# Peptides against a protein of PDB entry 5ONS, part 167

Target 1, 181 residues: chain A of PDB entry 5ONS
Amino acid sequence: MFKKFDEKENVSNCIQLKTSVIKGIKNQLIEQFPGIEPWLNQIMPKKDPVKIVRCHEHIEILTVNGELLFFRQREGPFYPTLRLLHKYPFILPHQQVDKGAIKFVLSGANIMCPGLTSPGAKLYPAAVDTIVAIMAEGKQHALCVGVMKMSAEDIEKVNKGIGIENIHYLNDGLWHMKTYK

## One batch from the design tools (peptide; made by RFdiffusion4, then SolubleMPNN)

Design b2_p29_3_s4 (from b2_p29_3, 13 letters changed)
Fold by OpenDDE base, seed 3:
Structure b2_p29_3_s4 (fold): chain B 181 residues (1-181), chain A 29 residues (1-29)
Amino acid sequence: as target 1 above (181 residues)
Amino acid sequence: MEFAEPPESIKKEVEEKLKELLKKQEEAA
């Protein structure tokens, strides 16, 4: 989603959200990520305005005090930014890739099934379309936010093709954006 | 590479929540 993303070229505008819209978004976030509910006031303090940075390709980035928190495309599900995920690593279920897959993940490539079933990888039960944090053996911080394109069960059985779609990864355009006020 | 850390005031709680998540994942596997 952000492989060729550049703040100067791909940001269209920024809008401040009304209170009612913010409430709706918070409810959506809790629905998607039930474990975030007790933390949402810390992440999105009531006193702070919430903004949406509108980007090309129908991408919207949710921000508070310039911090990039979540993003979505075409009014689909919200994804946490890696920066938020690093602060709150429990927001997403984890999947672990092998060391060989790291360089490909960091280039924006989708995660192939063998990278999730090989020694050093750890694959946990997850349904199709589940948003997941991509970890790697020996690494503390998530490398990528992805979406399961196959169930964990099917990844193990088929072990071929795209297991997880790469949505946002370290050093992509969103990562380099850092903040937006 | 610079990584963000949880706020110091909640760092312990965040670590506990992460442990809980990982435990649940292991139990489901």
Scores: peptide ipSAE 0.655, ipTM 0.946, DockQ to the pose 0.949
Fold by OpenDDE base, seed 2:
Structure b2_p29_3_s4 (fold): chain B 181 residues (1-181), chain A 29 residues (1-29)
Amino acid sequence: as target 1 above (181 residues)
Amino acid sequence: MEFAEPPESIKKEVEEKLKELLKKQEEAA
């Protein structure tokens, strides 16, 4: 999603959200990520304005105090930014790729099934379309936010093709955006 | 490579929640 993203070229505008819209977004976030509810007041304090950075390709980035928190495309599901996920790594279920997959993940490549079934990888139960944190063998921070394109069960059984779609990864355009005020 | 860190005030709680998540995932596997 952000492989060729540049803030100067791909940001269209930034709007401050009304209270009613913020409430709706918070509810959606809780629905998507039930475990975030106790933390939501820390992540999105009531006293702080919430902004949406509107980008090309119908990408929207939710921000508070300049921090990039979540993003979505075409009113789809919200994804946490890696920066938020690094602060709150429990927001997403984890999957772990082997060491050999790291360089490909960091190039924006989708995660192939063998990279999730090999020694050094850890594959946990997850349904198709589940948003997951992509961890790597020997790394403590998520390298990528991805979406399951196959169930964990099917990844193990089929062990061929795209297991997880790479949505947002370290050193992509969103990562380099850092903050927006 | 620079990584974002959790606030120091909640670092322990975050770590505990992460441990809980990982434990649940391991139990489900």
Scores: peptide ipSAE 0.383, ipTM 0.819, DockQ to the pose 0.958
Fold by OpenDDE base, seed 4:
Structure b2_p29_3_s4 (fold): chain B 181 residues (1-181), chain A 29 residues (1-29)
Amino acid sequence: as target 1 above (181 residues)
Amino acid sequence: MEFAEPPESIKKEVEEKLKELLKKQEEAA
């Protein structure tokens, strides 16, 4: 989603949300990530304005005090940014790729099944379309945010093709954006 | 590479929540 993303070229505008819209978004976030509810006041303090940065390709980034928190495309599901996920690593279920897959993940490549089933990888039960944090063998911080394209069960059984779609990864355009005030 | 950490005030709670998540995942695997 952000492989060729550049803030200067791909950001269209920024809007400040009214209170009612913020409430709606918070409810959506709780629905997607039930475990985040106790943390929303920390992540999105009531006193702080919430903004949406509108980007090309129908991408929207939710921001508070310049921090990029969540993003979505075409009003689909919200994804946490890696920066938020690093602060709250429990927001998403984890999957772990082997060491060999790291360089490919960091290039924006989708995660192939063998990278999830090989020694050093750890594959946990997850349904198709589940948003997941991609961890790496020997690394503490999530390398990317992905979406299961196959169930964990099917990844193990078929062990061929794209297991997880790479949505947002370290050093992509969103990562480099850092903040937006 | 610089990574963000949880605020110090909630660091322990975040770590506990993560441990709980990982434990549940391991138990389900």
Scores: peptide ipSAE 0.662, ipTM 0.947, DockQ to the pose 0.914
Fold by OpenDDE base, seed 1:
Structure b2_p29_3_s4 (fold): chain B 181 residues (1-181), chain A 29 residues (1-29)
Amino acid sequence: as target 1 above (181 residues)
Amino acid sequence: MEFAEPPESIKKEVEEKLKELLKKQEEAA
């Protein structure tokens, strides 16, 4: 989503959200990530304005005090930014790729099944379309936010093709955006 | 590379929540 993303070229505008819209978004976030509810007051303090940065290709980034928190495309599901995920690593279920897959993940490549089934990888039960944190063997911080394109069960059985779609990864365009006010 | 960390005031609690998540995942695998 952000492989060729550049803040200067791809940001259209930024709007401050109304209270009712913020409430709706918070409810959506809780629905998607039930475990986030106790933390929303920390992540999105009531006293702080919430903004949406509108980007090309119908990408929207939710921000508070310039911090990039969540993003979505075409009003689809919200994804946490890696920066938020690093602060709250429990927001997403984890999957772990082997060492050999790291360089490909960091190039924006989708995660192939062998990178999730090989020694050094750890594949945990997850349904199709589950948003997951991609961890790496020997690394503490998530490398990528992805979406399961196959169930964990099918990844193990088929062990061929795209297991997880790479949505947002370290050093992509969103990562380099850092903050926006 | 610089990585963000949880606020110091909740760091321990965040770590505990992460441990709980990982434990549940390991048990389900």
Scores: peptide ipSAE 0.655, ipTM 0.947, DockQ to the pose 0.928

Design b2_p29_4_s1 (from b2_p29_4, 12 letters changed)
Fold by OpenDDE base, seed 5:
Structure b2_p29_4_s1 (fold): chain B 181 residues (1-181), chain A 29 residues (1-29)
Amino acid sequence: as target 1 above (181 residues)
Amino acid sequence: EKIEYAEAPEELKEEVKAAYEKALAEQEA
């Protein structure tokens, strides 16, 4: 999603949200990520303005105090940014790729099934379309936010093709954006 | 409830950056 993203070229505008809209978004986030509910007041304090950065390709980024928190495309599900995810690793269920897959993930490549089933990888139960944090063998912090294109069960059984779609990865255009006020 | 934020070690940041640069170079070749 952000492989060719550049803040200067791909951001259209930024709007400050009304209180009612913020409440709606918070409810959506809790629905998507039930475990975030106790932390949402810390992540999005009531006193702080919430903004949406509108980007090309119908991408919207939710921000508070310049921090990029969540993003969505075409009013689909919200994804946490890696920067937020590193602060709150529990927001997403995890999958772990082997060491060999790291360079490909960091290039924006989708994650192939063998990279999730090989020694050094860890595959946890997850349904198709689940948004997941991609961990790597020997790494402490997530390197990617992805979407399951196959269930964990099918990844193990079929063990070929795209297991997880790479949505946002370390050093992509969103990562480099860092902040926006 | 409050938690302390996690931060990646400098060594990890450098490693991640190097890996990205390598992957990018491979795609351009």
Scores: peptide ipSAE 0.313, ipTM 0.754, DockQ to the pose 0.069
Fold by OpenDDE base, seed 4:
Structure b2_p29_4_s1 (fold): chain B 181 residues (1-181), chain A 29 residues (1-29)
Amino acid sequence: as target 1 above (181 residues)
Amino acid sequence: EKIEYAEAPEELKEEVKAAYEKALAEQEA
């Protein structure tokens, strides 16, 4: 999603959200990520304005105090930014790729099934279309936010093709954006 | 109240840098 993204070229505008809209978004976030509820007031303090940065390709980034928290495309599901996910790693279910897959993930490549079924990988139960944090063997922090393109079961059985779509990865355009006020 | 995080951002930066450098080295090989 952000492989060719540049803040200067791809940001269209920024709007401050009304309280009612913020409440709706918070409810959506809790629905998507139930575990975030106890933390949501810390992540999105009531006293702080919430903004949406509108980008090309119908990408919207939810921000508070300049911090990029979540993003979505075409009013689809919200994804946490890696920066938020690193602070709250439990927001997403995890999948782990082996060491060999790191370079490919960091290039923005989709994650192939063998990279999820190898001895250094860890594949956890997850349905298709589940948003997941991609961990790497021997690393503490997620390097990617992805979407399951196959169920974990099918990844193990078929072990061929794209297992997880790479949505947001370290050093992509969103990562480099850092803040937006 | 002080904001508490599950992970330390500073530690992350170092790990991320190291991981990226490794990935680049592997790509060049």
Scores: peptide ipSAE 0.350, ipTM 0.770, DockQ to the pose 0.088
Fold by OpenDDE base, seed 2:
Structure b2_p29_4_s1 (fold): chain B 181 residues (1-181), chain A 29 residues (1-29)
Amino acid sequence: as target 1 above (181 residues)
Amino acid sequence: EKIEYAEAPEELKEEVKAAYEKALAEQEA
């Protein structure tokens, strides 16, 4: 989503959200990520304005105090930014790729099934379309946010093709955006 | 309004770099 992304070319505008819209977004976030509820007031304090950075291709980035928190495309599901996920790693269920997959993930490539079934990988139960944090063997920080294109069960059985779509990865255009104020 | 671009934290950057380099070494060797 952010492989070819920069502020000058891809950001359209930024708007401050009305209270009613913020409430709707918070409810959606809790629905998508139930475990975030106790932390939501810390992540999105009531006293702080919430903004949306509107980008090309119908991408929207949710920000608070300049911190990039979540993003979505075409009003679909919200994804946490890696920067937020690093602070709250429990927001998403995890999958772990082996060491060999790292360079491909960091290039923005989709994650193939063998990279999730090989020694050093860890595949956890997850349904298709689940948003997941991609961890790397022996590394503490998530390197990617992805979407299951197959269930974990099917990844194990078929073990061929795209297991997880790479949505946001370390050093992509979104990663380089630290703040928007 | 401005977008501030920044590098990854040094600790994370080094971690990613090390992992990447290792991955390259393992696949190109």
Scores: peptide ipSAE 0.289, ipTM 0.712, DockQ to the pose 0.053
Fold by OpenDDE base, seed 1:
Parts: structure tokens; C-alpha cells; sequence
Structure b2_p29_4_s1 (fold): chain B 181 residues (1-181), chain A 29 residues (1-29)
């Protein structure tokens, strides 16, 4: 989603959200990520304005105090940014790729099934379309936010093709954006 | 595996940098 993204070229505008919209978004976030509820007041303090940065390709980035928290495309589900996920790693269920897959994930490549089934990888139960944190063998922090394109069961059985779509990864355009005030 | 909450920014930056540099080195090799 952000492989060719640049803040200067791809941001259209920024809008401060109304209270009712913020409430709706918070409810949606809790629905998508139930574990975030106790932390939501810390992540999105009531006193702080919430903004949406509108980008090309119908991408919207939710921000508070310049911090990029979540993003979505075409009014689809919200994804946490890696920067938020690193602070709150429990927001997403995890999948772990082996060491050999790291360089490909960091190039923006989708995660292939063998990288999730090989020694050093860890594949946890997850349905198709589940948003997941991609962890790396030997690393504590997620290197990617992805979407399951196959169930964990099918990844293990088929062990061929795209298991997880790479949505946002370290050093992509969103990562480089860092903040927006 | 230890999962920490509210990770320290400096430790995060160092880990991310190291991981990226390694990946680039492997890609160029």
C-alpha cells in the first residue's frame, strides 16, 4: 500500500474530526481490536484533537498529536501503523516469518507460505482476511502489518503461494512519514 | 518471547535500524 508513497506527493489534505465521527471510529477500533479498549484513552486522549490525513488512492491516516495511529483504504478496515503497533504489540495477532523471509518482507514482498511454515517461523491460527503483525525470527518488534490471504490451516496444508499480503512494512512510505502535524 | 508495552523509542530505533541494514546487505550480496 505504501511502497511508492511519499508524504509530499501523496497527501491531499488533513481534516480535524468532529466528536461524533471520533466516537464512531473509536467504536470501530474496539470492534476490530478488542484488546485496545483499555488503552484507547491513552492512544487517543479525549482532550486531543483527532485528524484524518487524506492521501491519494483513497488512503486515510488517523492521527493524534501528529502521531500516525491507524490507516484505511476506501473505507475498509483500519490497520495500525507499525509505530503504534511497536508501542502496543498486542493490537494484532502475530505471525512469525523465518530469517530468510526478512529481506523480502522489507522489500515489500508478500509473505509466501514457506516463510511461515519453515523452521524458525511460527504460524498461529488465523482466518482469511485477518489483519496480522508480522514478526521476524530473532526480533522483538514487528517488521510488517499484513492480511491473511489464506487461513493458517491452508498455509500449512498447501504451503505454496501467497500466505499473507504485505500491507505496511518497515521503511516504506508510511514509515518514512513518521509524523504529521 | 517477551512482549513489552509502551516500548522505549531508542531501543526500537536501534533494532529497526539494525534489521534494515542487515536486510539491505543481504539484498546487495
Amino acid sequence: as target 1 above (181 residues)
Amino acid sequence: EKIEYAEAPEELKEEVKAAYEKALAEQEA
Scores: peptide ipSAE 0.363, ipTM 0.768, DockQ to the pose 0.102

Design b2_p29_4_s2 (from b2_p29_4, 11 letters changed)
Fold by OpenDDE base, seed 3:
Structure b2_p29_4_s2 (fold): chain B 181 residues (1-181), chain A 29 residues (1-29)
Amino acid sequence: as target 1 above (181 residues)
Amino acid sequence: DKIEYAEPPEELREEVQEALKAALAAQEA
């Protein structure tokens, strides 16, 4: 989603959200990520303005105090940014790739099934279309936010093709945006 | 480019670790 993204060329505008809209978004986030509910007041304090950064390709980024928290495309599901995920790693279920897959993940490549079933990888239960954090052997922080294109069960059984779609990865355009005020 | 990482604030680290542990345990069950 952000492989060729940069702030200068791809950001259109920024709007401050009304209280009613913020409440709706918070409810959506809790629905998608039930475990975030106890932390949501810390992530999005009531006293702080919430903004949406509108980008090309119908991308919207939710921000508080300049910090990029979540993003979505075409009013689809919200994804956490890696920066938020690094602070709250439990927001998403995890999948782990082996050391050899790291360079490909960081190039924006989709994750093939063998990279999730090989020694050094760890495949955890997850349904198709689940948003997941991509970890790597020996790394503490998520490398990527992805979407399961197959269930974990099918990845193990079929073991070919795209297992996880790469949505947002370290050092992509969103990562380098860092903050927006 | 060098990979950068974000860190939780000091006061949150213990809670994050416990939450992560619980989440991972649930996935293993």
Scores: peptide ipSAE 0.027, ipTM 0.531, DockQ to the pose 0.851
Fold by OpenDDE base, seed 5:
Structure b2_p29_4_s2 (fold): chain B 181 residues (1-181), chain A 29 residues (1-29)
Amino acid sequence: as target 1 above (181 residues)
Amino acid sequence: DKIEYAEPPEELREEVQEALKAALAAQEA
């Protein structure tokens, strides 16, 4: 999603949200990520304005105090940014790739099934379309936010093709934004 | 109830950056 993304070229505008809209977004975030509810007031304090950065390709980024928190495309589901996920790693269920897959993930490549079934990888139960954090063998911080293109069960059985779509990865265009005020 | 934010350890940052550098070089080739 952000492989060729550049802040200067791809950001259209930024708007401050009304209180009612913020409430709706918070409810949506809790629905998507139930575990975030106790932390949402810390992530999005009531006293702080919430903004949406509108980008090309119908991408929207939710920000508070310039910190990029979540993003979505075409009003689909929200994804946490890696920066937020590093602070709150429990927001997403995890999948682990082996050491050899790291360089490919960081190039923006989709995660192929063998990279999820190989020694050093850990494949956890997850349905298709589940948003997941891509972890690496021996590492504590997510390298990527992805979407299951196959169920974990099917990944193990079929063991070929795209298992997880790479949506947002370290050093992509979104990562480089860091803040937006 | 405030979470203390975790930063990647220096060893991890270096390893990730090295892997990233290699990946980027491969894309340009």
Scores: peptide ipSAE 0.026, ipTM 0.520, DockQ to the pose 0.069
Fold by OpenDDE base, seed 4:
Structure b2_p29_4_s2 (fold): chain B 181 residues (1-181), chain A 29 residues (1-29)
Amino acid sequence: as target 1 above (181 residues)
Amino acid sequence: DKIEYAEPPEELREEVQEALKAALAAQEA
């Protein structure tokens, strides 16, 4: 989603959200990420304005105090940014790729099934379309936010093709947007 | 403690560098 993303070229505008809209978004975030509820007031303090950075390709980025928290495309599900996910790693269920897959993930490549079934990888139960954090063997910080293109069960059985779509990866265009105020 | 950094996490800096190097090599091949 952000492989060729550039702030100067791809950001259209930024709007401040009304209280009612913020409440709706918070409820949606809790629905998507139930474990976030106790932390939501810390992530999105009531006193702080919430803004949406509108980008090309129908991408919207949710920000508080300039910090990029979540993003979505075409009013689809919210994804946490890697910056937020590094602070709150429990927001997403995890999948782990082997050491050899790291360089490909960090190039924006989709995660192939063998990289999830090989020694050093860890594949956890997850349904198709589940948003997941892609972890690396021996590392604590997520490499990537992805979407299961196959169920974990099918990845193990078929072990061929794209297992997880790479949505947002470390050092992509979104990552380079440290803040937006 | 909240993690605040501009660069990738320390443990992943080498991995990022390796990925960039690999990508450049692939483009030049």
Scores: peptide ipSAE 0.475, ipTM 0.814, DockQ to the pose 0.043
Fold by OpenDDE base, seed 2:
Parts: C-alpha cells; sequence; structure tokens
Structure b2_p29_4_s2 (fold): chain B 181 residues (1-181), chain A 29 residues (1-29)
C-alpha cells in the first residue's frame, strides 16, 4: 500500500474529526481489535483532537498529536501502523517468517507460504482475511502488517503461493512519514 | 538492511509484555 508513498506527493489534506465520527471509529477499532479497548483512552485521549490525513488512492491515516495510529483504504478495515504496533504488539495476532523471508518482506513483497512453514517460522491459527503482525526469526519487533490470504491451515497444507499480503512494512513510505501535525 | 524499531513507552513496557504473553498464549490455544 505504501511502497511508492511519499508524504509530499501523496498527502492530499488533513481534517479534524467530529466527536461523533471519533466515537464511530473507536467502536470500529474495538470490534476489529478487542484487546485494544483497555488502551484506547491512552492511545486516543479524549482531550486530544483526532485527525484524518487523507492521501491519494483513498488512503486515510488516523492521527493523534501527530502520531500515526491506524490507516485504511476505501473505507475498508483499519490497520495499525507499525509504530503503534511496536508500542502495543498484542493488537494483532502474530505470524513469524524465517530469516530468509525478511529481505523480501522489507522490499514490500507478499509473504509466500514456504516462509511461514519453514523451521525458523512460526505459524499460528488464523482465518483468511485476518490482519496479522509479521514477526521474524530473531527479531523483537514486527516487520510488517499483513492480511492472511489463506488460512493458517491452508498455508500448511498447500505450502505454495501467497500466504499473507504485505500491507505495511518497515521503511515503507508510511514508516518514513513518522509524524504528521 | 538496518531495521529501525519504535520503542514502547518505558512506563508501559511491563504491561505490554504481560498483555503480549497473554495474547500469544491465547492465540496458541
Amino acid sequence: as target 1 above (181 residues)
Amino acid sequence: DKIEYAEPPEELREEVQEALKAALAAQEA
């Protein structure tokens, strides 16, 4: 989503959200990520304005105090930014790729099944379309936010093709955006 | 390639670690 993203070229505008919209978004976030509910007041304090950075290709980034928290495209589901996920790693279920897959993940490539079934990988139960944190063998922090393109069961069974779609990865355009005020 | 990571706030590290452990345990069950 952000492989060719640049703040100067791809940001259209920034709007401050109304209270009713914020409430709706918070409800959506809790529905998507039940584990975030106890932390939501810390992540999005009531006293702080919530903004949406509108980007090209129907991308919207949810921000508070300049911190990039979540993003979505075309009114689809919200994804946490890696920066938020690093602070709250439990927001998403995890999958772990092997060492060999790291360089491909960091190039924005989709994650192939063999990178999830190898000895250095850890594949956890997850349904298709689940948003997941992509960990890596020997790494402490998530490298990528992805979406399961097939279930964990099917990844193990088929072990061929795209297992997880790469949505947001370290050093992509969103990562380099860092903050927006 | 060098990987840069975001650091969780120091005051949250213990709570984050506990929550992470719980989440991972639940995921594996």
Scores: peptide ipSAE 0.028, ipTM 0.555, DockQ to the pose 0.722

Design b2_p29_4_s3 (from b2_p29_4, 13 letters changed)
Fold by OpenDDE base, seed 1:
Structure b2_p29_4_s3 (fold): chain B 181 residues (1-181), chain A 29 residues (1-29)
Amino acid sequence: as target 1 above (181 residues)
Amino acid sequence: DEIVYAEPPEELRAEVEAATAAALAAQEA
């Protein structure tokens, strides 16, 4: 989603959300990420305005105090930014790739099944379309936010093709955006 | 550029770590 993203070229505008809209978004976030509910007041304090940075390709980034929190495309599901995920690693279920897959993930490549089934990887139960944090063997912090394109069961069984779609990864365009006020 | 990782507020780090550990444990169950 952000492989070719550049803040100067791809950001269109920024709007401050009304209270009612914020409430709706918070409810959506809790629905998607139930574990975030106790933390939402910390992440999105009521006293702080919530903004949407509107980008090309129908991308929207939810921000508070310049911190990039979540993003979505075409009003689809929200994804946490890696920066938020690093602060709150439990927001997403984890999957772990082996060491050999790291360089490919960091180039924006989708995660192939062998990288999730090989020694050093850890594959946990997850359905298709589940948004997941991509961890890596020997690394503490998530490298990527992805989406299961196969179930964990099928990844293990078939062990061929794209297991997880790479949505947002370290050093992509969103990562380099850092903040937006 | 060097990767700089964000951390939760210091006063919440223990709680975040516990929540993360619990979530991971649930995945491994």
Scores: peptide ipSAE 0.708, ipTM 0.953, DockQ to the pose 0.865
Fold by OpenDDE base, seed 3:
Structure b2_p29_4_s3 (fold): chain B 181 residues (1-181), chain A 29 residues (1-29)
Amino acid sequence: as target 1 above (181 residues)
Amino acid sequence: DEIVYAEPPEELRAEVEAATAAALAAQEA
């Protein structure tokens, strides 16, 4: 989603959200990520305005005090940014790729099934379309935010093809954006 | 170039770590 993204070229505008819209978004976030509920007052304090950075390709980034928190495309599900995920690792269920898959993930490549079934990987039960944090063997912090393209069960059985789609990864365009005020 | 990782507020670090551990444990079950 952000492989060719550049803040200077791909950001269209920024709008401040009304209270009612913010409430709706918070409810949606709790629905998507139930574990985030106790933390929303910390992540999105009531005293702080919430903004949406509108980008090309129908991408929207939710921000508070310049911090990039979540993003979505075409009003689909929200994804946490890696920067938020690093602060609150529990927001997403985890999947772990082997060490050999790291370089490919960091190039923006989708995660192939063997990288999730090989020694060093850890594959946890997850349905298709589940948004997941991509961890890596020997690494503490998430490398990528992805979406299950196959169920964990099918990844184990078929063990070829794209298991997880790479949505946002370290050093992509969104990562380099850092802040937006 | 260097990856700088964000951390939760200092006063919440222990709670975040506990929540993360609990979430991971739930995945292992």
Scores: peptide ipSAE 0.700, ipTM 0.951, DockQ to the pose 0.868
Fold by OpenDDE base, seed 2:
Structure b2_p29_4_s3 (fold): chain B 181 residues (1-181), chain A 29 residues (1-29)
Amino acid sequence: as target 1 above (181 residues)
Amino acid sequence: DEIVYAEPPEELRAEVEAATAAALAAQEA
């Protein structure tokens, strides 16, 4: 989603959200990520304005105090930014790729099944379309936010093709955006 | 390294670690 993203070229505008819209978004976030509910007041304090950075390709980035928190495309599901995920690793269920897959993940490549089934990888139960944190053998922090394109069960059985779509990864355009005020 | 990782607020670090551990444990179940 952000492989060729550049803040200067791909940001259209930024709007401050109305209270009612914020409430709706918070509810959506809780539905998607139930474990975030106790933390939402910390992440999105009531006193702080919530903004949406509107980008090309119908991408919207949710920000508070300039911190990039979540993003979505075409009003689809919200994804946490890696920066938020690094602060709160439990927001997403984890999947772990092997050491060899790291360089490909960091190039924006989708995660192939063998990278999730090989020694050094850890594949946890997850349904198709589950948004997941991509961890890596020997690394403490998530490398990528992805979406299961196959169930964990099917990844193990088929073990070929795209297991997880790479949505957002370290050093992509969103990562380099850092903050926006 | 050139990657700078964000951390949770210091006062919440222990709670975040516990929550993360619990989430991972749930995945392992």
Scores: peptide ipSAE 0.704, ipTM 0.951, DockQ to the pose 0.778
Fold by OpenDDE base, seed 4:
Structure b2_p29_4_s3 (fold): chain B 181 residues (1-181), chain A 29 residues (1-29)
Amino acid sequence: as target 1 above (181 residues)
Amino acid sequence: DEIVYAEPPEELRAEVEAATAAALAAQEA
């Protein structure tokens, strides 16, 4: 989603959200990420305005005090930014790729099934379309936010093709954006 | 480029670590 993203070229505008819209978004976030509910007052304090940074390709980034928190495309599901995920690693269920997959993940490549079934990988139960944190063998912090394109069960069974779609990864265009005020 | 990772507020770090550990433990079970 952000492989060729550049803040200067791809950000269109920024709008401040109304209270009612913020309330709706918070509810959506809780539905998507139940574990985030106790933390929303910390992540999105009531006293702080919430803004949407509108970008090309129908991308929207949710921000508070310049911090990039979540993003979505074409009114689809919200994804946490890696920066938020690093602060609160429990927001997403985890999957772990092996060492060999790291360089490909960091180039924006999708995660192939063998990279999730190899000895250095850890594959946890997850349904298709689940948004997941991509961890890596030997790495403490998430490398990527992805989406399960096969269930964990099918990844193990078929073990061929794209297991997880790479949505946002370290050093992509969103990562380099850092903050926006 | 060096990757600088964000951390939760200091006063919440222990709580975040506990929540993360619990979530991971649930996946491992």
Scores: peptide ipSAE 0.699, ipTM 0.951, DockQ to the pose 0.831

